# Ledger of designs, part 37: peptides against a protein of PDB entry 3WG5

Target 1, 218 residues: chain A of PDB entry 3WG5
Amino acid sequence: LAKNIVYVAQIKGQITSYTYDQFDRYITIAEQDNAEAIIIELDTPGGRADAMMNIVQRIQQSKIPVIIYVYPPGASAASAGTYIALGSHLIAMAPGTSIGACRPILGYSQNGSIIEAPPKITNYFIAYIKSLAQESGRNATIAEEFITKDLSLTPEEALKYGVIEVVARDINELLKKSNGMKTKIPVNGRYVTLNFTNVEVRYLAPSFKDKLISYITD
Target 2, 218 residues: chain A of PDB entry 3WG5 as posed
Amino acid sequence: LAKNIVYVAQIKGQITSYTYDQFDRYITIAEQDNAEAIIIELDTPGGRADAMMNIVQRIQQSKIPVIIYVYPPGASAASAGTYIALGSHLIAMAPGTSIGACRPILGYSQNGSIIEAPPAITNYFIAYIKSLAQESGRNATIAEEFITKDLSLTPEEALKYGVIEVVARDINELLKKSNGMKTKIPVNGRYVTLNFTNVEVRYLAPSFKDKLISYITD

## One batch from the design tools (peptide; made by RFdiffusion4, then SolubleMPNN)

Design b1_p10_8_s4 (from b1_p10_8, 6 letters changed)
Fold by OpenDDE base, seed 5:
Structure b1_p10_8_s4 (fold): chain B 218 residues (1-218), chain C 218 residues (1-218), chain A 10 residues (1-10)
Amino acid sequence: as target 1 above (218 residues)
Amino acid sequence: as target 1 above (218 residues)
Amino acid sequence: MGVELEVLNA
């Protein structure tokens, strides 16, 4: 019986149009190989709302399950990263990571202070993040509080409150714990039960462009 | 009598946090030398609203006049570029350039279609762009139409409708035509009359980082 | 870092 393939790729840094291209490329490769899933190791402080929405849409259009894994320890799915996670088929976090802090901002002033988004924008993103939570059967109240309270959660809290599905130290533990889980959103109109019993893990390298962008945005 | 210095620097490509750093660096150099003005040759399709707002604020906090010059022929001050221009002390355009098309978007879908911003966001940016126009004594009705109609203007139209102050083929013509003009917003709380009668033009080179970012974002 | 809005790229 042919081994099911699970792809693992890393996305680190700010969410931009280039991050969308990374997601699209990685998911496309995994789709072409009919992978059981792709795991995206995510470490992001946040980024652009547009790129975030496009990434969420790309994940939702995926022909295979997309697992967001907040990794390594010390990583975050902050701001835009939380939206991306909430839009995905499964969320996992490593110990020592964080999720949340989703208040929309207009940016940073010259003195480094946050320029707050107007209430109209904040309310839009509250509705959006709640929609993502509701569609994925995740905690919509906490999703709202990620904005209204700028709440950040540990993996244990996020699991307890029903924001995420798995806490795992590494890829092997993630595969073990998520084996037999249903996707939190549909794949091609159907909720998929993950099968990680006989899988080959394949790591996708960043493109040359991805490496260059990461170097410049860091 | 010591020649007044006018700096000229180019900003090309998408408006990002790096573009803010470029504006800040260029304006800071010109401030340190007590330049008569800095001319920013701008060619942008648009970019991030946060970076745009920060750039506008940085221009408004400038100790010297900042002239946005849409240049060369074929260039645009599109979207975020229009906001930046409207936030500046003087706008000039070269023949064959354009300004406008300021509708806020959430981004592009996978098929390349625009994801429209919700009315609440659109209305926020309408209020913002109108404020920039009003503060600078420019056409607030046209500023609104840059969003509501996604209007784009030629240099001749933009001049005619009171969106910009100068149409100029090159730096020499710009200096000649803008000599004796008052800034459209204050410099250190005062409207400045530009004096380009005895000036030395100094070109600022992009930093190594600026060159690298431009190469990657293009 | 918050969710940042984009203004249209024309």
Scores: peptide ipSAE 0.043, ipTM 0.534, DockQ to the pose 0.713; fails the geometry check
Fold by OpenDDE base, seed 2:
Structure b1_p10_8_s4 (fold): chain B 218 residues (1-218), chain C 218 residues (1-218), chain A 10 residues (1-10)
Amino acid sequence: as target 1 above (218 residues)
Amino acid sequence: as target 1 above (218 residues)
Amino acid sequence: MGVELEVLNA
């Protein structure tokens, strides 16, 4: 029986292979408990493209809806975070957050200069981010501009342009606003109508390893 | 004669040695033209500590007021950007921007995990950021929490807590609100009262090199 | 070499 439970977990910092492990762990816990959804409070400047793509894949393979919530105020779903959001079942943003700035780079030179990705890689990520937007019924033009113009959007703009689905100040407002919404991508091959009526909110704490790595990575 | 000119320039992307060159160039141009001030529209996720400290030093050595404006909406003065802001003569933020997240890292491991700075380095940057806040008459407790709690603030919070001086939607509102304010740090050993009455706004374009590097670094 | 989408908010 589907439990009227919504999990909430936080993922903060750079998107890495370890961040994949966090997503996998959190989603797995929520799947095992047959939760109505999991909300991931995401605050990331970006990170590794490989880890990002794996995270997107893990979200798409989720047995339950995965909601990305750019939170708290001051947080970002920057770069890799935007891709992850676009790959998710629902995107929410808190006031004072941002999304975008998705231009791929090869890395940083010794002087801290960005090393530009060659056009072939940039074009690959343009195609990829547009695919995520198209598959989720979100604004693929803006998704492209997250790369080509390094565009960053406010919650209001992101909502206006059809990039995100919800602007919410807190978890309660998010649950209220997203109640009755359909997931923007399928869950087990079906678009799920979110039911947040009389749900228990369960917060997932970071593992000791997560705390240690978050402490190391912070 | 002090010209009633205010320069505006943009610095976007990672804080690097090249970013120092941009700051130096822009400030030098404005100094040479005896501008009332220069406004730097800053949008940075952060970058290198060495470059950041050099930029702060360059700002502190400026012959004219250097105003850091976190702009546009969706932009951040994250990490190194916060230090730079705290080292400046006046800080403004646009609605929908953020400031903070200043925890120092050694870098990223091959798996993209953050490599924690050892306590001695973290404590060094705590002392440094607190010094910047104290010297500028800004909230040193919050400045410390930008590191210790990886705190990020909205413009409203940053203003409320005495981290920044102005919330402004655009350059015109910034000029209007900051008119008559004293610089938070000295200019040539004196706290300058900003006079933005009947000023000409001059936009500085990136150099060809800046465009190329910004293109490479974007 | 992995494409780093590092928008380093460092």
Scores: peptide ipSAE 0.036, ipTM 0.254, DockQ to the pose 0.212; fails the geometry check
Fold by OpenDDE base, seed 3:
Structure b1_p10_8_s4 (fold): chain B 218 residues (1-218), chain C 218 residues (1-218), chain A 10 residues (1-10)
Amino acid sequence: as target 1 above (218 residues)
Amino acid sequence: as target 1 above (218 residues)
Amino acid sequence: MGVELEVLNA
């Protein structure tokens, strides 16, 4: 029997291997307790494509629903954060947050200018982000434009365009609005109907290791 | 029954999320076929700490032995590559290769100078690399010196110091020398004795995706 | 805002 438990954890900063470890730890805890879902409060300017892909894979392998929540107001799911969101079972955003700006870059030049990725790289990530959108039943055209136009969206725009599923100001509103929604991707091969009726919310804090890693990337 | 099969695959270039995907794909294929082992021919200047940690975790979760082989002559397992090797079931090096230079850096400045990691980060990776060495029964003092002294070793030095298990010029010599060796870390909770008697060698080529990613990182 | 493959060269 699924426990009437929803876990909430925060992931902030650049997407790195340490971010993967945080996702893995948090999801593993929620899996072990047979939680109804885990909500990841995400605030990221982007980061590493490799870490992003591993995180997406870890989410897709989850035994429980993983909800990405762009939170708090002022937070973003930029670049890598958008891919992670699109790879998740449900996307929510708080008012005053943003999603998008997914253009792959090779890095920054000595003058701080973006070194553009060659067309082959850009096209790879276009195909990848479109696949994530298609597999999750989200707007693949807008997902492509996150790269091709470096598009960033408000929560209202993202909801309107079918990029995300929920706009919510807090965890309680998120649970209320997402109750009875089907996951956008399967859990253990099945689309799950979220049941947030009479759930206990449990917060997971970053480990000492997670805190140390955040200090490395901040 | 374990098939008398050993897979061989190549991973070259910077350690990124794409490198993780390659490791995951290759190991998954070898797992599905119940191979005796997979040998990863590794040539890397280093890369992302996040991708590295995910790769180490993926190796440690492998249902079959994963052998890291620094190959061909002239190749290196630098920085992230050393961590990956230390996290594996067996390390081999070809003559004329190198391992080490594991000092974490934050990146490169506008003038191309290394931005040194703060002591907290360096100390984290010291603890991590020592843990990998200790868990695998390898030289933890030298593993620390890969960071603190930015030490790089030849295959003969690495073998002498107990960092690696095999020096081999090719796959056939590697299989011959490693036959009957115990894995340095467990497979499914058990230390495995490698059986390379009358094995079939199967080469895995990079996928189109893997090739595209290599072109992105080169 | 690229997929910064920030090579934290560890």
Scores: peptide ipSAE 0.051, ipTM 0.352, DockQ to the pose 0.325; fails the geometry check
Fold by OpenDDE base, seed 4:
Structure b1_p10_8_s4 (fold): chain B 218 residues (1-218), chain C 218 residues (1-218), chain A 10 residues (1-10)
Amino acid sequence: as target 1 above (218 residues)
Amino acid sequence: as target 1 above (218 residues)
Amino acid sequence: MGVELEVLNA
């Protein structure tokens, strides 16, 4: 019996157009190989709203399930990362990670202070994040509070509140726990039951360009 | 008589946090040397609103006049670049350059289409760009039209409409034409009359990091 | 880090 393939790729750092390119490349590879799923190990403090929205759309247009896994311990899916996670087919978090803190900002002042988004922008992102939560059958109230309270959650809290689906220490535990789960959003218009029985895990490396970008932004 | 120094630096590409770092570095060098001014040769299609706002603030906090010079021919101060220019002490443009096209967007869709900003965001940037124009004694009506009509202007039009102060073919002509002009915003709380008599022009090179970022983003 | 907005030329 041909082993089903699960891809694993890492995306670390700020969400930018380059991050979109990484998502697109990784998902495309997994799609081309008809993988059972791709797991994106995500560690981000946030980033650009446009790139975030594009990534969400790219995930939702995926021909295969895209699992966002906040990993390793100490990682976060903060701000833009939360939106990406909420837009994905399944969210997992490792112990010691965080999700939330989604308040939109216009940037940082010279003194490092936050430039607040006007209420109109904040309300836009409230509506957007609630939409993502609703579409994925996740807790839209907490999604709103990620903005209004700048709420951050532990994996255990996020699981408890119905923001995420899995807490897992590693890829093997993630595969075990998510096996038989339905995707929280459709894949090709249908909710898919994940089948991680008898899978081969394939790790994707960043491209040379991906590595170079990370080197400059870190 | 010790020659007054004018610094010239180039900033090309998308406006990002890295662009802020470039502005900050260049202005800081010129401040430290008590330069008569710094000229930033700007060529940008736009960029991030946060970085743009920070750059504007950094310019406005400068201890020396910051002249934005849309250069070379074919360059633009588009979108975020227009805001930066409007926030500066003096705007110059080379022939064959453009300024404007300031409509805020949320990004690009996967198909390359623009994701429109909600009216609330657009209105925020209308208010902001008008403020920059008003504070600098420039045409606030045209500044608004940079958004509402996605207006782009030639140097001649921009000069005619009172958006910019100088059309110049090169640094030497810029220095000649801007000599004796008052800054459009204060420097250290005072409007400064530019004195480009008997100046030494010093060109600043990008840092290694600046070069590396450009290499990755281009 | 918040969600950042862009002002880009089309």
Scores: peptide ipSAE 0.033, ipTM 0.368, DockQ to the pose 0.748; fails the geometry check

## One batch from the design tools (peptide; made by RFdiffusion4, then SolubleMPNN)

Design b1_p11_1_s1 (from b1_p11_1, 6 letters changed)
Fold by OpenDDE base, seed 5:
Structure b1_p11_1_s1 (fold): chain B 218 residues (1-218), chain C 218 residues (1-218), chain A 11 residues (1-11)
Amino acid sequence: as target 1 above (218 residues)
Amino acid sequence: as target 1 above (218 residues)
Amino acid sequence: TVLEPISFKTV
């Protein structure tokens, strides 16, 4: 029986144009091999809105299911990471991770204080995050509160409130729990039922460039 | 049976004088071929007011129906994009997109803060956006609130409130749902009933110049 | 997260 391939890749750090290149590369490799899915192990404090929106678009244009997995324990899908997750085909979290805190900001002042976003920007992202939640059949009220209240959730809370689909300790538990689940958004216009029976797990390493930029932006 | 032609073109990024040239070129090609319509896949965060107003005029002067389609998922018709949409013959949105946030600003300060528009400018654009909504039989109250409250809407909200006409996942669903709809503004002095039975879809690619400028303005 | 404002330019 031809082994169904599942790719696993890591994306860590701030969301930038370079992070888009990582997503694009990883998804493209998995598409070329007609993988059953790609799992992105995500750990991010957030980043740039433009890069985030491009990443969401790239995920939604994927020819295969893209699973966002907030991993390892202690990791977060904070701010931009939450948007990326909500734009994906399936969200998983490891125990001891977090999601949320999505209030847009203009930046940081010299003293490290947050420069608040004007209502125009905040309302734009409220609409955007609600649309991602609604499209995926996830909790749009909580998605809004990720902005309006800067809400952050545990995996158990996020699962309970219908923000995420899976709590899993590792890749094997993730594959087991998500087997037979339908993608929360379509793949090539169709909702795909995940089949993780008899899969080969392939790990994609970050490129040398990926490692170098991660080191510089940390 | 002679195939009715529907053109599809993409316009992405900031609204500038160059974006006007794209609209003009695309609409002109479709006019020359006596197309049933042109669909513009729009993804914009906004742009220049002067370019926006010229684009609205070019759409309203079109000899064929111009459909604004906020696409793909994750895209927006923000700010100037909303005005363009409200000035068009039909508005469609993909799931996971947004529309609104139309408050005019003078620009950005060096620290990234918004420079607020004076009441004179704001009131001008309130009158302008209300006129676009009223002319097209769309919700003028919401159009005003796009400025006064910097309101942004999901596709479902925008449809519910009578801001847009169609929610569609792709071009095929758009054609299917909009078939038999009347244009919201006249084409050559008449409201046209869209006929998407037995159509040939033709994609217009951006020119080399279009690609280069998009790359420089990103 | 500097959600750098999507450059909400002028309008």
Scores: peptide ipSAE 0.023, ipTM 0.263, DockQ to the pose 0.216; fails the geometry check
Fold by OpenDDE base, seed 2:
Formats: sequence, structure tokens, C-alpha cells
Structure b1_p11_1_s1 (fold): chain B 218 residues (1-218), chain C 218 residues (1-218), chain A 11 residues (1-11)
Amino acid sequence: as target 1 above (218 residues)
Amino acid sequence: as target 1 above (218 residues)
Amino acid sequence: TVLEPISFKTV
């Protein structure tokens, strides 16, 4: 019987327009092969809000389930990474990872101090992150607190509070635990039940361009 | 006789994926109306290399001439802005503006210090910026020095060295001076002679989204 | 809006 394919790809570093290109490329490959899902191993400190919003939109437009997996141990879905996760079909975290710290900033001053976002911007992102949480049936109160308190959570806390769906040590445990789960947002207008029975895991490598821009942006 | 249209739009702030969306939107509008050209009033300190490269590509794919105009006085086409300019059909600068300072960096440390790009990245961008200069018939030596010396030039210097084509105080002077000039790169595979006789100037405003993201990224 | 930590890798 033809094995369902699950793609796994890594996205590491700052969220940029190039990160969008990586997401787009990876999801497109998985869509073309009618994969059961793509798992994005995400490790990001955050990045640009515009790129983040585009990535969220690209995930939401995916023809297949996109699983954000905060991996490996020591990784984070910080700031922009949290929004991306909340915009995805399923969030998983490895033990020893973190999610949150979503307070928007305008940047860093020449002295390295944070330039605070004006209330209007903060409120915009509060509304945005809450909408992502609500649409995905995740904890909108905690999503707000990721901004208002700059809260960061462990996987166990995030699971407990209903921010994420799975804590898994590796891809195999993730596939096992998420098998039979419904996507938290629709795929092509329908909530999909994940079927990870008899799947083949295929790893996607960064393109040369991806490596170069990661090299440029890391 | 139907007046040829010249569009003018402003792009200000950091170069991001959203800046790409602005360029794409503005150029698309001007293409749809078969404008004689679009003038982009550019004021940028720089930004993301990926977004920059995408913007350059979008300009190079334009069906109409794209004029980068470093404006108003006090504005800059710094870093990424220089690459964008060098990738365009015509570069103009207002007196009191600057261009250059293209040394790629990996970012800023927590203490505000620059994180230097590794030689491989620096060399990549040297090759890239030189290619843009060569393809546009602009000074590739100075283009390299924008990186290797972090050189910034005045409009008068940039004109003298063959980096730019026009120094103009305003749109009217720009149109007057650039009338009859050939594009420095092809439009649809052909070098176009600009015809700014009997043109109507139309200003494009930022979208609400543009204002919001500019507000978010500034 | 820079969502922290945005190290702007500026070109």
C-alpha cells in the first residue's frame, strides 16, 4: 500500500522574507506530493512582523497540514515564531524548548536598548495574536499575555494551558502522538484528521539559496 | 492628445518583505495603466538582504521604467537602498541625500555593536553589487567600495563617478532632466527612451496595510 | 513592528 509521506524541514534563525520563501518552498513541495503533512522544525528568536504575517497566511493557505515543531531541545518559537505556531494546523514542542515572548518592539537603539512599540501597534498585535488563538481553538488569554506580560512558556505549560497540542521528544514520538488528531485550523476549508499510520518521513534540505541567505541572515 | 502618466510613490523606512509588497503594488498599478514610468521616492537606511534581492528582481521584471529617486533632502538610499537603486532603470538623487554604505552585516549584538558578516557573505554581496552596476552600466568599482570601504556618496559625487544618472531638486526637475534618457537596464528586453513630454504626474498613496506595516516596521 | 529578538541583519 502506498505510504503516506510526511515531510520534515528545518527553519532556523530570524523570521524574514527569506524565511517566507523557505516556508513557501517547503509547503509547495509537500503540496505537490500530496503529503499527509509537513513538519517544520522551527527554531527562531523572532523577526519581522511583515514576514511573520505572510508566513501565517501561507500556512493558512496550505493544501496540506503544516505542523510547527519547536525543535531541537534548546530551540524556541519566540516572538514571531509564536504567531507562526498559532497560525499553524498543529503545534508541537520538544522538551527543553520555549514559546512566547511576543511583545512587539520597534527595534533596538544604537545602545542596544529596546525601542518600545506605541500602544496602537501593541494593541494591533494583541488583537492579531488573539485572533490566531481563537481561530485555532487555542488559549487566547495566554496569547495576549505573550504580549502584555512578555510571557514565555515551557512545552508542559503550553500544553497545559491549551496553547499547543503535542509535547514530543522527536519526530517519531510526534507522529505517534499526533496521529488521529484534527488540525486546529482548516485545510482547504475542512478540519483534517491526521493519519500517520504507515508514513514515510522525507527530509527537505535547504536550497543553496536558503543556505546562503540563512548564512546572510544568521 | 492623451497625456502619458508618470506615477510617483513613496517608499520610506527599512527594507522588508513589506517593502517588497509596496514595490510590487506600486509597479503593478503603473504597469496596468501603461505608465511612461514610475518614480519611487526612496528614503531607507537599509534592511533585509532577501527583501532587497526580491525588490531588485521585481524592478528588473517591470513592464515599465522604474526610477529610484532618493528624496526628499535628508533622505538616503543606504545599504539595501543602494542595491535597489543600482537594480533600477534610472537613479536620481535630490541635493542633500546620500547613497552607499553597503557593507553587509549579520545584525546588531545585544550591546548595539555590529556583527560582521563573514568573508564569504561579504564577497557574495561584492559580486552581486558589481553585477548590478555592470548590468546597468554604472561604476562597478564604486559599487564594490560601497561595501569594502562602506563608502557613502553625495548626489554630486555619485553623478560624477557614474553611479547615478540625475541630480534633481524635485519631481519636475527630475522629469525635465531625465526626459530623453535611456533606461540603464532593459524594459521587457529593450532599453527605453524616457518621454516625459506632456506627462501627468499621479501620486500613489500607501494602502492602509502599507501604513500599518510602515507603522509597525518604523 | 520588530518582534523580538529581531536582529536586523541589515544589508
Scores: peptide ipSAE 0.022, ipTM 0.254, DockQ to the pose 0.175; fails the geometry check
Fold by OpenDDE base, seed 3:
Parts: sequence; structure tokens; C-alpha cells
Structure b1_p11_1_s1 (fold): chain B 218 residues (1-218), chain C 218 residues (1-218), chain A 11 residues (1-11)
Amino acid sequence: as target 1 above (218 residues)
Amino acid sequence: as target 1 above (218 residues)
Amino acid sequence: TVLEPISFKTV
């Protein structure tokens, strides 16, 4: 029996239009092979709201389950990363990672101080993040507090409060724990039960363009 | 008598954090040499609001006059470029350029359609762009219409309506026409009268990093 | 020329 394939890819750094292209490429490859799922190892401090919204939409349009995995230990799904996670089919976190801190800002002033978003922008993103949480059956109150309190959670807290679905040390534990879980949002209009009982893990490497952009943004 | 120096630098493409670094570097070089002014040849379709606001602030904190010159013919100061221009000490445009189209959006959907900004964001930027216009003694009504009507103007229209100060075909004509003009906003708390009677023009080249980023964003 | 929107950054 042909093994079900699970793809794993890494996305690290700021959420930009290039990050969207990475998500699109990775998901498309996994879709083409009719993978059981793709796991995106995410480590981001945040980024652009436009790119974030496009990524969320791309995930929601995926023909296969997209699992966001905040990994490795020390990684974060901060700001835009939290929205992306909340828009995904399953969220996992490694021990020693964080999620939250979703307060929108306009940018940084010359002195390094945050330029605050007006209440109107903040309220928009409160509504948006709450919608993502509600649609995925995740904790919308905590999602709001990611903005209103600039709240950050540990994996254990996030699991406890129903923000995420899995705490896992590695891909093997993630596959084991998520096996038999239903996706938190539909795939092609249907909630999918994940089947990781007999899967092959395939790692996707960054493209040459990915490497070049990473080199420049560092 | 040591000639007054006028620096000229080019900034082209999307307004990003890297564009901020370019502005900062170029202005700093010109400040260090106590230049009479720096002229930034700007060609941008727009970009990030955060980077835009930082650039505006950097211009406003400049120890020397910063002139935004929409150049060459065919260039635009669209969206973020308009805000940057309105935040500067003097705006010039070459014939065949454009300014305006400042309606904020959240991004682009997968189908290439614009994701509209909520009224709250739009209203924030209306207030902001009007403040830039008012502070610089430029047409705040037209500045608002750059958002509310997504208005774009020719150089001749922009001059007529008091959005810009100079229409010039090249740097030489710009220097000639702007000679004796007062800056539209203060430099170190004082309105400066530009003196281009006996100046040396120095062109600043893009850094290696600038060239690399341009290569990647193309 | 696709006019680029002013986009907000989420931190």
C-alpha cells in the first residue's frame, strides 16, 4: 500500500510577500502529491498584515491539511505568526516556544519606540483574530487578549486554553499525537481526520530564491 | 569660497524597511557634509505604512532640507510615496510623472483583488495625510482626495493645486527653480531658504546591499 | 503599474 506522504517545510523570519510565495510553493507541492498533510515549521517574530492575510487565505484554500508547528525550541509564532496559526488546520508547538503578542503597530519610530496603531486598526484586527479563532473552534477570548493585553503563551498554556491542539518535541511526536485528530477548519469544505499511522516524511528544502532572500534579510 | 554641496540619490521601488535604511544613510551622509540639501529622486508604486511613517519622521528630523523629486518621466510617487513627499521640505516632479493614489489597502487577495482597508484605517490615514499637508502648507483637501477618490495628479495639476512646489525636467532646472524657496516644513525648528546659486552636485550611489536587494525584488 | 497598497505591519 503506497505510504501516505507528509511534507515538512521550514519558514523562518519576517512574514513578507516572499513568505507567501514560500507557503504557496510548499502547499502546492504537497497538493500535487496528494499528501496527507504538510507541516510548516514556523519561527517568526511577525511581519506584514497583507502577507499574513494572503497566507491565511492560501491555507484556507489548501486541498490538504496545513499544520503549523512552532519549532524548534526557542521559536515563536509572534504577531502575524499567531494569525497564520489560528487560520490553519492544526497548530502544534514545541516545548520552549511561544505564541501571541498580536497587537498591531504602524511601525517603529526613529528612537526604536513603537508607533501605535489607532484604535480603529486595533479593533479591526481584534475582529479578525476572533473570527479566525471562532472558525477554527479555538479560544476567541484568548485570541482577543493576544491583542488587548499583548498576551504571549507557553505551549502548555496555549494547549490548556484551547488555542492550540498539540504540544510535541519533534515531528515524530507531532505525527503520533495528531494522528486521528480532525482538522480545526475544513479542507475543501470537509473536516478531515488526520491519518499518520503509516506515513513517509518528506522534507522540502528552500528554493535558491528562498536562500538568497534569507541571506539579504539577515 | 567652498561651494555648497547638494546631494542627489535615487530611491526606486517598493517602500520597505530597506528603503528607510536608504533614506537614513543618504540623509546622514548629506548631514555629515553640511550639505545645502539632499534631493531624493523617487520612483515608487507605494509600500509599507510602517516604513513610510519612519521615512517621514526621518525626513522631519533631518538637519538639512530633503527634497523629494519624482523622477524620471514615467516615475510615480504613488501611495506611500505621496506621504513621503508631503512630509518633505520640498516636492518637485518631472513632466510625465504622477502623485497620489493614497487609498490604504490591507493587501491583495489570491485572485489579485484588493483587500479593502476598514473605514477605521482609511480614516486614520486621511487624518495623517491631512496633517502632513497642513504642516507643510500644502493642499489638505487634495491630500484627503488622494485617499477618498484615489486621486492621481499630473505635475501641472499638483503644482496648480498647491500639492507640490516645483515642476522640473532635470536636476539643473530643479536647482534653478527651487533657489530662494523656503522649505515647506522647518529644518531644526527653522524654515530654511534654499541657496542653490553656487552649488556642487554630488551623486550618491546605491550601496552593495542596495543593489543586491534591488536584484532580488525585481 | 499595480499601485501598492499601504499595508500595516503586525508585530
Scores: peptide ipSAE 0.024, ipTM 0.254, DockQ to the pose 0.348; fails the geometry check
Fold by OpenDDE base, seed 1:
Structure b1_p11_1_s1 (fold): chain B 218 residues (1-218), chain C 218 residues (1-218), chain A 11 residues (1-11)
Amino acid sequence: as target 1 above (218 residues)
Amino acid sequence: as target 1 above (218 residues)
Amino acid sequence: TVLEPISFKTV
């Protein structure tokens, strides 16, 4: 019986146009091999809204389930990372991770002060994040509060409040717990039941370019 | 018996020139009241090196013990926050927080890619972070690895490796555990034994300006 | 538009 493949890739650091390229590359590889899913181990403080939106779109267009796994312990899906997670087919978090803090900003001033986003932009992202939550059957009120209160949640809170689907210590526990779960958004127009029975886990390494850019971006 | 006062203040967000002003204000208030200590609940992804170095200097010049408490769960003392912590009189972390990821960068490119610091700058900060660790009797090898490996640690790891002094769930546990500890760096030329017996906890709120700038910077 | 927190790894 052909082993179902699960890809695992890591994305760490700022959400940028390059992060989009990483997501695109990783998802494309997993799509090409008709993987059961790809798990993205995500650790991000946030980043660019444009890149984030593109990543969300790329996930939504995926031919395979994309699981965002906030990992390892100490990692976050902060800001842009939360949007990406909320746009994904399944969210998992390791104990000791966080999600939230989604308030948009225009950037940083020369003195390092945040430049606030005007209400119009904030409201845009409130609507956007709520839509992601609603589409995925996740807590849209909390999603809004990720912006309006700059709320950050523990995995246990996020699970309790219906923001995420799985708390898992590692990939094996994630596979075990998510086995038989339905995707929270459709894959090619249908909700998929994850089948992690008898799977092969394949790790995708960052490309040399990825490492170089992460090295430049780290 | 005059109750010893412990101040608690929160600093959240990017380390900027304004963060320096917050530290300075909070420490100054606590100094003026001859507090036993100030606890700074720190949650930062990092920030500006100049501001960080100024904050470290301000802590080192404090007339009272400055305790950096990485709090709440989900918070980090990332990058600049780690330097600040390593420069402080005592470091505490809540479970579910992190410390590390101290590699310096020049900034972000227009595409959001990190602009790497040249080796000269990286080496400068390696020397600097090692000095902070050495001066405070903390693990200088791990401090270096916060840069060279972009290492991040859990509270348990950080405690185990001698990076921090306390893991505490809340302020009360922090006070209880740190009671009778010596500061890791001197206060006005002497190592102080913390006395949190019969203390009054006073919370300092962000100023309106602090809130406005955090609001602008959030 | 930048979504916070951007990790300023300036240091």
Scores: peptide ipSAE 0.021, ipTM 0.253, DockQ to the pose 0.245; fails the geometry check

